# Peptides against a protein of PDB entry 6NYY: the designs that were tried, part 139

Target 1, 212 residues: chain A of PDB entry 6NYY
Amino acid sequence: KHFEQAIERVIGGLEKKTQVLQPEEKKTVAYHEAGHAVAGWYLEHADPLLKVSIIPRGKGLGYAQYLPKEQYLYTKEQLLDRMCMTLGGRVSEEIFFGRITTGAQDDLRKVTQSAYAQIVQFGMNEKVGQISFDLPRQGDMVLEKPYSEATARLIDDEVRILINDAYKRTVALLTEKKADVEKVALLLLEKEVLDKNDMVELLGPRPFAEKS
Target 2, 212 residues: chain A of PDB entry 6NYY as posed
Amino acid sequence: KHFEQAIERVIGGLEKKTQVLQPEEKKTVAYHQAGHAVAGWYLEHADPLLKVSIIPRGKGLGYAQYLPKEQYLYTKEQLLDRMCMTLGGRVSEEIFFGRITTGAQDDLRKVTQSAYAQIVQFGMNEKVGQISFDLPRQGDMVLEKPYSEATARLIDDEVRILINDAYKRTVALLTEKKADVEKVALLLLEKEVLDKNDMVELLGPRPFAEKS

## One batch from the design tools (peptide; made by RFdiffusion4, then SolubleMPNN)

Design b2_p24_1_s2 (from b2_p24_1, 14 letters changed)
Fold by OpenDDE base, seed 3:
Structure b2_p24_1_s2 (fold): chain B 212 residues (1-212), chain A 24 residues (1-24)
Amino acid sequence: as target 1 above (212 residues)
Amino acid sequence: MYMKREDIEDLYKSFQRSTIAPPP
C-alpha cells in the first residue's frame, strides 16, 4: 500500500480534492476511463492496468496506472494494440454518449505521434516503404523536409488510414464488450478508484497470461 | 542496429497514460 501510494504521487501528482466536476462530466470521465481499462484488458499487447481513478490529479480529470513490460523491441501488432487502448476513452464516449469531448486530446496526440513514428521512423508502412526520418521535436527548426511534397501527402494519408483502422478496431472491441465497459464505469462512479482485483471481480481474469 | 534503450523507454512513455486531458 505505501509503495503504491508513493508511485502514484510520483506519476499522477497530488489529488485535486478541490476540483469538483459536474455530475455529467464525472459520468463522462468514468466511461472514458472504463473504455481505456476494458480495451487494455482484452488487447493482448496492451499493458496491464494496475489502477484506474476518476479523482482528478495534476493536470488530468482521471487517472490510469499501467505496469510497463520490460521489452526493447516492439512489433507492429504491439503498437496497434497500444493505439487501440489509447483510443479506448474516445471510443467509449462515442458508443455511450454519441458525442465527443476534449477529454481525449492527449490520447489523440499520442496516437498521432505513434502513427507517424510507425510510418516514417520504423518503416512499417508498405506504401511509404522502408524509410526512416527523424521527426521534428518541439523547438526544432525544420528547414527542409528530406522527402518530396508527394511523399508528404502519402505519409499524411497513410497516417490517417492507420489511425482510422485502430479506431475501427477499438469500436468493434468495445461494442462487443459494451456491457463490461458499463460495469466498470458504474463501479467507478461508486468507488471512484478501482484496482486490478476489482477488475478481475468484474470481468474475470485477464485472458492473456502475464509474461513474468 | 537496434534502438537504444533510451529511445525505447521514450516510446514506452509515450503510451503510458496517467490522466485524462483537462478541459480547456
Scores: peptide ipSAE 0.068, ipTM 0.623, DockQ to the pose 0.555; fails the geometry check
Fold by OpenDDE base, seed 2:
Structure b2_p24_1_s2 (fold): chain B 212 residues (1-212), chain A 24 residues (1-24)
Amino acid sequence: as target 1 above (212 residues)
Amino acid sequence: MYMKREDIEDLYKSFQRSTIAPPP
């Protein structure tokens, strides 16, 4: 318990018990987090879910905590599943509410960063090819791009394609598992915090063996 | 050349999820 709390504090910051969400906002957060949780549950290369919470912490209104795998190499498939899991919140909002919120901003940032990294750092895109260059750090004035404007456009296009593909995959998954997302969301609204055992009780065992 | 552990950890950390409140 103490270790989990320490990790939660590092990830989410201090619980803001004073931040009272409106019921509709809380509902949105619940479905958002449920989307993450369910996407992670049914994606083979997603990290196992440890905890999902709709208790506001720091700047976050909700969060899902996963057990990281100790690995140094990531496949394209793994990165895709992670992207899908990261998009799960946004997709859930779209499926259930027909609207999107600003709540997915950080998720989209992460997905965007991952997509660019895959294409321009890891050489994982066939059209762009086996190239690798450093992405500008936040705040670095990129005065000169090491590639042509044509390449820049190609990169941008392929990033959009990759993200869109991940998004579509997530939509398909969460549409198929819509009832499960609903179950998780409703239980979140009741308990505010769910653990892995709660998820097993709701959804059954994760269909993928957790590599210990 | 394999990615440094730090780069992977950063990549992993990048997937830590939070629903963020809109900027005021």
Scores: peptide ipSAE 0.082, ipTM 0.624, DockQ to the pose 0.514; fails the geometry check
Fold by OpenDDE base, seed 5:
Structure b2_p24_1_s2 (fold): chain B 212 residues (1-212), chain A 24 residues (1-24)
Amino acid sequence: as target 1 above (212 residues)
Amino acid sequence: MYMKREDIEDLYKSFQRSTIAPPP
């Protein structure tokens, strides 16, 4: 219990018991988190889920905890699955409510960062090619880009394509698993916190072997 | 040469979802 709480504080911050969400907002959070959870459950290269909560913590309204893996090399496929899992919340909102909220802001930031890194740092895009440039870090003076404006436009276009592909993949997955997303969301609304065992009871065992 | 561990770790950590962003 103490160790889990320590991890929760590091990842999510302090629990905000005083923050009361309206029922509709709570429902949105539940389906958003359910989208992440289910996407992660059925994506091979997603991190295994340990816990999902719709209790507000720190700067967030909900959170998920994953088992961290020590990994030094990532494939394009692995990065794509991570992007899809990260988009799971936004996609779930779209599927169930027909509207999107600001709740995915941090998710979209992460996806955007990953997409740019794949294209301009890792050379993972065929059109842009085998290039590697440092991305401006927060606080770095925007140095002149080492490439032309035409190349900049190409990069931006390919980033959008990559994100859209991840989005479409996530839509397909969560549409197929729509009933599972709803089961998780409804149980979240009841229990507010789910662990791995709850997920196994709802969805069955994760179809991928947990790499220890 | 493999990428520096730090860059990959940062990327990995960036995908570790912590929270849903609060409303503005």
Scores: peptide ipSAE 0.062, ipTM 0.621, DockQ to the pose 0.583
Fold by OpenDDE base, seed 1:
Structure b2_p24_1_s2 (fold): chain B 212 residues (1-212), chain A 24 residues (1-24)
Amino acid sequence: as target 1 above (212 residues)
Amino acid sequence: MYMKREDIEDLYKSFQRSTIAPPP
């Protein structure tokens, strides 16, 4: 393919350097972060991309930073797009490598937390209904649930459905934008850090108006 | 009553992105 030689050159260049990550791992991180970046670029309710990096920092292998919005209320649609953006890395790995890695564990944690919050705190699920329960905080001993085991099972099922829906949405998006993900990934492997201007140069202007 | 920003900030912050290695 048109990018195979470019990939080889970039990867070959990486092999010449002493790096914290193995070249294959670095490649995985690049495509993972590219997935986040591209998902955020093409999702209306995602925050604008500020920076994407594959420079390891501590236990972090890469990251995408976004401009926060001054926002007090979140819609279900906004939360969904944020979930999709968060899943972008995992989805990118699946699309490009046909395998998944442990690198998305924090993303999955965040998505899981968001999904539970939407269902049990924000009342955003029709089957569960207009309910609001406090989620156990880390370290809280939950002795009894304020709802039945049947309700608990329903909540768990609906959480999985919500996450799967977000996942499928992300798969559809990044499959459509597969070439863009690859462009970003390849440039990441070259520059290690990209900003908004780099993204505009690669992908064109973000198709959504930026909101402060 | 609407939720205040402070009440949802934890959720908002949860979408800050990092790829991490598994814990040792």
Scores: peptide ipSAE 0.061, ipTM 0.603, DockQ to the pose 0.388; fails the geometry check

Design b2_p24_1_s3 (from b2_p24_1, 11 letters changed)
Fold by OpenDDE base, seed 2:
Structure b2_p24_1_s3 (fold): chain B 212 residues (1-212), chain A 24 residues (1-24)
Amino acid sequence: as target 1 above (212 residues)
Amino acid sequence: MYMPREKIEELYESFRYSTIAPPP
């Protein structure tokens, strides 16, 4: 409990209890976070959900916390599920509201980074091939690309395809589990914070064994 | 040669938490 709180503080920042969201915004956050939570619940390679909150912290209006796995190697399938989980918020917003918000900016950044890493660093794309280039760090002026413009275009196209595939997968999942997303969202609106036990009570046990 | 642990950890950490950010 203390460790979780410490992590929450470090990553999420301090709770902003003074930040009062409008009811509609709070609803958006709840469904957004519910999307993450439910996607993570039903994706085999997603990290186990520990906590989901719609209490604003730091620069976030809501967050989901997952149990980190001691893992050094990731498969393409694992990365895809993680992408889907990360897209769960955006997808939930689309499903329930028919609109998207800026709330998914960080999620999209993460997804984008993951997609580029998969294609450019991990060689996980068949068309781009078994190549590995260092991605510029955020803020580094990319003076010269180590690959041709044609390759750059190919990379960009394949990144988009990968993200879109992940998005479609997430849409399919959360559409199937739409009732579960709503249940989680409604409970979030009531309790503001849900833990794993709340999720089990609401959705049943996670269908995938927790990798210890 | 396995990818350096640090890069994988960075990737992993990027997915540990999902946060909805306030609008700019």
Scores: peptide ipSAE 0.074, ipTM 0.604, DockQ to the pose 0.626; fails the geometry check
Fold by OpenDDE base, seed 4:
Parts: sequence; structure tokens; C-alpha cells
Structure b2_p24_1_s3 (fold): chain B 212 residues (1-212), chain A 24 residues (1-24)
Amino acid sequence: as target 1 above (212 residues)
Amino acid sequence: MYMPREKIEELYESFRYSTIAPPP
């Protein structure tokens, strides 16, 4: 227990107990995190959830901890499920509140980075083809793109399509599982922290065999 | 307990911040 807490402090940052969220903000965070948790629960290639919390830590108002898979190779399908899980918070906000917040900024950044990587680094898009270009890092001088402006436009279009497909898939999933998202959100508001056992109690066992 | 850097990185990747407060 003490070791896990120490790791959480090192990795997650210090609990900002002084950051008191307004009740409506706390509700938004709870449903956001519930969206991630439920999406991850019902997506085959999502990482198994270990913990979900709405206690602010570092720069985050909520967080989820997942068991990292000892996996080095990812399929297109696996990356899509990861994108959907990452979009789960934004989608939950949309479904339950009919509004979006700035809370999903990091999620959207991650999804955007993943989509670009799939298309321009991993060659996973049929229209763009079997190409691999280095993405400019934040702060790198934008060197001349090794591809034409037409290719750049194609890449941008295909990135948008991929993200939209992931978003639609997530909307469909969380709409189907809307009651489960609500159960998780309500329990989060009560307990502030849920573990895997809480999720099993609420939702039943995860429908995908845990590769032991 | 000295955790190997690799394990710390794995643990770091296991934490996903899903809701970020806007910078002040």
C-alpha cells in the first residue's frame, strides 16, 4: 500500500487536496472518467483498468491507471480501440451533458498524435500508402516536408476520417452502455476512487479473457 | 526500493490523465 502510494505520487504527482472543484465540475470529471473506464472495459484491445480516480493530481482533475500490456507490436485494430478508449471521456460528456469541456484536451492531443502516427509513420492507411515519415516534434524547426502539398492534404483528410471513425465507434459503444457509464460515474462521486474490483462488482467481469 | 528506470517508465505510461485543468 505505501509503495503503491509512493509510485502514485511520483507518477501522478501530489494529490492537490487544496483544489476544490465545484460540484458541477466534479460531476463532469466523474462522468468523463466513467466514460474512459467503461470504454476500456468493453473494448477488446483496451488496456485493463486498474484504478480510476476523480481526485485531482498534478495537472489532472481525474485519472485512470491501466495495466500496461507487455506488447511491443500493435495492430490497426488495437490502435483504434485505444483511440476509442481515449475518446471515452469526451464522448461521455457529450452524451450526458450535451456539451464539451476543455478537460479532454490531453485526450484529443493523444488521439491526434496516434492518428498521424498510424498514417504517416506506420503506413496503416491505404490511400496514403506504405510510407513512413518522421513527424515534426514540438519545437523542431519545420523542415521542408518530404512530400507534396497534395499529400499533406490527403494526410490531413485521412487523419480526420480516422479520428471521426473512432469517435463514432465510441459514441455507439457508450450509448449502448449508457447505464453502465452512469453507474460508474455515480459510484465515483461517492467513493472518488474505484479499483478493478469495484468495476467487476458494478459491471460484471470484463468480457475479454485477461491474458494471465 | 530502487525501481529500475524501465519499470518507472512503464508505470508512468500506465497513468493516463484524462481530465486536465486548463493552465491558470
Scores: peptide ipSAE 0.111, ipTM 0.654, DockQ to the pose 0.206
Fold by OpenDDE base, seed 1:
Structure b2_p24_1_s3 (fold): chain B 212 residues (1-212), chain A 24 residues (1-24)
Amino acid sequence: as target 1 above (212 residues)
Amino acid sequence: MYMPREKIEELYESFRYSTIAPPP
């Protein structure tokens, strides 16, 4: 317990006990995090959920902690599931509230970065082809793109398609599991923090064998 | 406790902030 808390403080930052969320905002965060948790639970290639919290830390209003896999090679399918899990919060907000918030900004950034990497770095898109370009690092002078404007447009289009596909997949999943998302959200509002055992009690065992 | 940088990075990656408050 003390070790986990220490890690949480180091990685997650200090709990902002002074940040009092309005009840409506807290509800939004709970359903957002529940969306991530449930998506991760039912996606085969998602990382195992360790903890989900709606206690604000650092810049985050809520967070989910996953057990990182010592995995160096990712398939397209694995990356898709990770994208879906990352979109789970936004999708949950849409399903339950019919509105979206700014809370998913970091999620969308991560999804966008992943999509571009898949298409531009990993050659995982058939239309763009087996190409690999270095993405500009933050602060690097965006040198002249090594590809045409037509290719740039194609990349942008295919990124949007990939993200949209992940989004639709997530919508389908969380719509099917809507009751589970609500259960998790309600329990989060009560306990503020859920662990893997809470999730097992609530949803049953994760349907995928944990890779030992 | 000396944690290798790699382990720290892995731990950082394990924490996903899903809901971000807008900057003040």
Scores: peptide ipSAE 0.116, ipTM 0.665, DockQ to the pose 0.209
Fold by OpenDDE base, seed 3:
Structure b2_p24_1_s3 (fold): chain B 212 residues (1-212), chain A 24 residues (1-24)
Amino acid sequence: as target 1 above (212 residues)
Amino acid sequence: MYMPREKIEELYESFRYSTIAPPP
């Protein structure tokens, strides 16, 4: 317990106990984080959840801690599951509230970056083909794109398709597991912090063998 | 406790912030 708290303090920053969310906002955060947690629980290639919290830290109103896998190579399927898990918060908000908030901005940024990387860096899209370009870093001179405007449009279209496919997959998953999302969200509102054991108690053991 | 830099980096990557408040 003390070691975990020390790690959380060092990595997560100081809990902003002074940032009091309105009850409705806290509810939104709880369901958002529950969406991530449940998506990660039922996606084979998602990282194992260690902790989920709705206590604000740093710039986040809620967070999840995962055990990263010692993995250097990622498949297209693994990247898709990671995208779905990342979309879990936004999808949960849509399913439960019928509205979306700005809370998913960082999630959408990560999903967008992953989608572009898959298509233009990893060559994982059949229409765009076996190409690899470096994504412009912030501050790189807008070097002329090494591809035509037609290719740029194709890339943009295929990125949208990939993200939409991940979104639809996540909607299907969290709709199927809607009761589980609600259980997690309600318990988050009560306890503010859940660990892996709480998740096992609520949802049962994760259906995928953890490669220890 | 001295943690190797690699282990610290792994721990940092383990934290994912999901719900972010817009900048004021």
Scores: peptide ipSAE 0.118, ipTM 0.656, DockQ to the pose 0.202

Design b2_p24_1_s4 (from b2_p24_1, 12 letters changed)
Fold by OpenDDE base, seed 1:
Structure b2_p24_1_s4 (fold): chain B 212 residues (1-212), chain A 24 residues (1-24)
Amino acid sequence: as target 1 above (212 residues)
Amino acid sequence: MYMKREEIKDLYESFKYSTIAPPP
């Protein structure tokens, strides 16, 4: 218990007990995090959920913690499921509130980075082809792109398509599991923190064998 | 407990999903 809290403090930052969210904001966070949790629960290649919390830490209003697999090679399918899980919060907000918030900014950044990496670094897009370019690092003067403007546009289009496909997949999943998202969200509002056991009690066992 | 940098990285990556407040 103390060790977990120490890890949470190191990684997530200090609990901002002074940051009192308005009830409506707290509700939004609960459904957002529930979206992540449920998406991760029902996506085969998502990492196992360890914890979900709506206690603000640092800049985060809530978080879902997963146990990463010791994996060095990712398939396109695995990356897609990870994108879907990452989009789970935004999608949950859309489904339950009909509105989107700024809370998904980091999620969208991660999804965007993943999509670009898949297309321009990993060669996972048929239209763009088997290419691998280094993505500009933050702070590197983007010198001339090693590809034409036409290729740049193609990349941007295919990135958007990939993200949209992941988004649609997530919408379909969380719409199907809407009741589960609500159960998790409501319990989050009550307990503020849920673990894997809470999720099992709410949703049943995860339908995918945890690769030990 | 000396956590290897790799373990810390993995642990850090476990906190992948957070609702973030916009910068003030």
Scores: peptide ipSAE 0.148, ipTM 0.665, DockQ to the pose 0.215; fails the geometry check
Fold by OpenDDE base, seed 4:
Structure b2_p24_1_s4 (fold): chain B 212 residues (1-212), chain A 24 residues (1-24)
Amino acid sequence: as target 1 above (212 residues)
Amino acid sequence: MYMKREEIKDLYESFKYSTIAPPP
């Protein structure tokens, strides 16, 4: 227990017990995190959920911890499921509140980075083709792009399509599992922290075989 | 218990999803 808490502090930052969220904000966070948790539960290639919390830590108002797979190679399908899981918070907010918040900024950044990487680094888009370019790092002087402006536009369009496809897939999933998202959110509001066992008790066993 | 650098990295990568407050 003490070791896990120490790890959580190192990784997630210090618990900001002083950040008292307004009840409505706490509700938003609970449904956001529930969206991630449920999406991860029902997506085959998502990482297994270990913990979900709505206790603010560092810059985060809530977080979900997953068991990383010892995997070095990712398929297009696996990356899509990861994108969907990452979008789960935003989608949950949309489904339950009909509004979007700034809480998903980091999620959207990650999804955007993943989409660009798939298209321009991994060659996973048929229209763009089997290409691999280095993405400019934050702060790097954007040197001349090694491709034409037409290719740049194509890349941007295909990135948007990929993200939208992931979003639609996530909407479909969480709409189907809307009751489960609500159950998780309500339990989060009660307990503030859920583990895998809580999720199993609430939703049943994850429908995908845990690779032992 | 010294966690190996690799274990710390894996744990860090496990915290993938957070609702982030806007910067003040």
Scores: peptide ipSAE 0.150, ipTM 0.665, DockQ to the pose 0.211
Fold by OpenDDE base, seed 3:
Structure b2_p24_1_s4 (fold): chain B 212 residues (1-212), chain A 24 residues (1-24)
Amino acid sequence: as target 1 above (212 residues)
Amino acid sequence: MYMKREEIKDLYESFKYSTIAPPP
């Protein structure tokens, strides 16, 4: 208990018990976080879920915590599954409410950054090719792009394709597992916090052997 | 050249999932 609380403080910051969400907003957060949790549960290359919470912390209204694997190399498939996990919240909102909220803005930022990195830093796109450029950091003088405007357009197009493919994959997954997303969301609304054991009880054991 | 562990950690920390409230 004390060790888990210490990890939570380091990762999530202090619980904002003073931030009272309206019931409808709390419901939206529950389904959003359930989307992340379920996507991570059924994606092979996703990190194992440790905890999911709808208690606001820092700037977050809810969160899912995962145990990182000790790995130094990432495959294209691993990066795709991570993108799908990241999109799980937005996709869940769309499936259950038929509307989108601003709650996914950080998720979309992360997905966008990952997609650009895959294409322009890791050379993982066949159309763009085996190239590697540093992404401009905030505050770097907009030095002339080391590539043509035509290449810039191609990169932008391929980024959109990659993100859309990840989105469609996530929609397919969470649609198939819609009942599981609802189970997790409803239990979150009851308990506010779920751990790995709660997920095993709800969904059964994760279908992928955890390489310890 | 293999990316150093610290660069990968930054990539990993980017996958902490949270619903974020819009800035006031």
Scores: peptide ipSAE 0.076, ipTM 0.621, DockQ to the pose 0.488
Fold by OpenDDE base, seed 2:
Structure b2_p24_1_s4 (fold): chain B 212 residues (1-212), chain A 24 residues (1-24)
Amino acid sequence: as target 1 above (212 residues)
Amino acid sequence: MYMKREEIKDLYESFKYSTIAPPP
């Protein structure tokens, strides 16, 4: 218990028990987090879910805790599944509410960063090719791009394509698993926190072997 | 040359999930 709490603090920050969400907001968060959880559950290369919570922590209204894999290398497929899992919240909101919220801003930032990294750092895009450029850190003024404007446009286009593909994949997945997303969301609204056992009870065992 | 664990850690950490409240 103490160890889990310590990890939760590191991942999510301190619980903000004073932050009372409106019921509709809490519902949105629950379905958002359920989207992440379910996407992660049914994506092979997603990190195993340990915990999902709709208790506000730090800047987060909800969060998912996962078991990190000890790996040095990531495949394109792994990165795609991670992108899909990251998009799970936004997609869930779209599926269930027909609207999107600002709650996914960090997710979108992460997805965007991942997409750019895949294309311009890892050379994972066939159109852009086997190139690698250092991405400026957030806040650094990019004075000069190491590539042409034409290349920049190509990169931007391919980033959009990659993100859209991940989005569509996530939509397809969560649409198929819509009932599961709802089960998780409803249980989150009841318990506020779900662990792996709760997920197993709701969804059955994760269909992919956990890589130890 | 393979990326070091530290470099990958940043990528991994980028996938932490949260519903974020907009800045006021």
Scores: peptide ipSAE 0.099, ipTM 0.633, DockQ to the pose 0.509; fails the geometry check

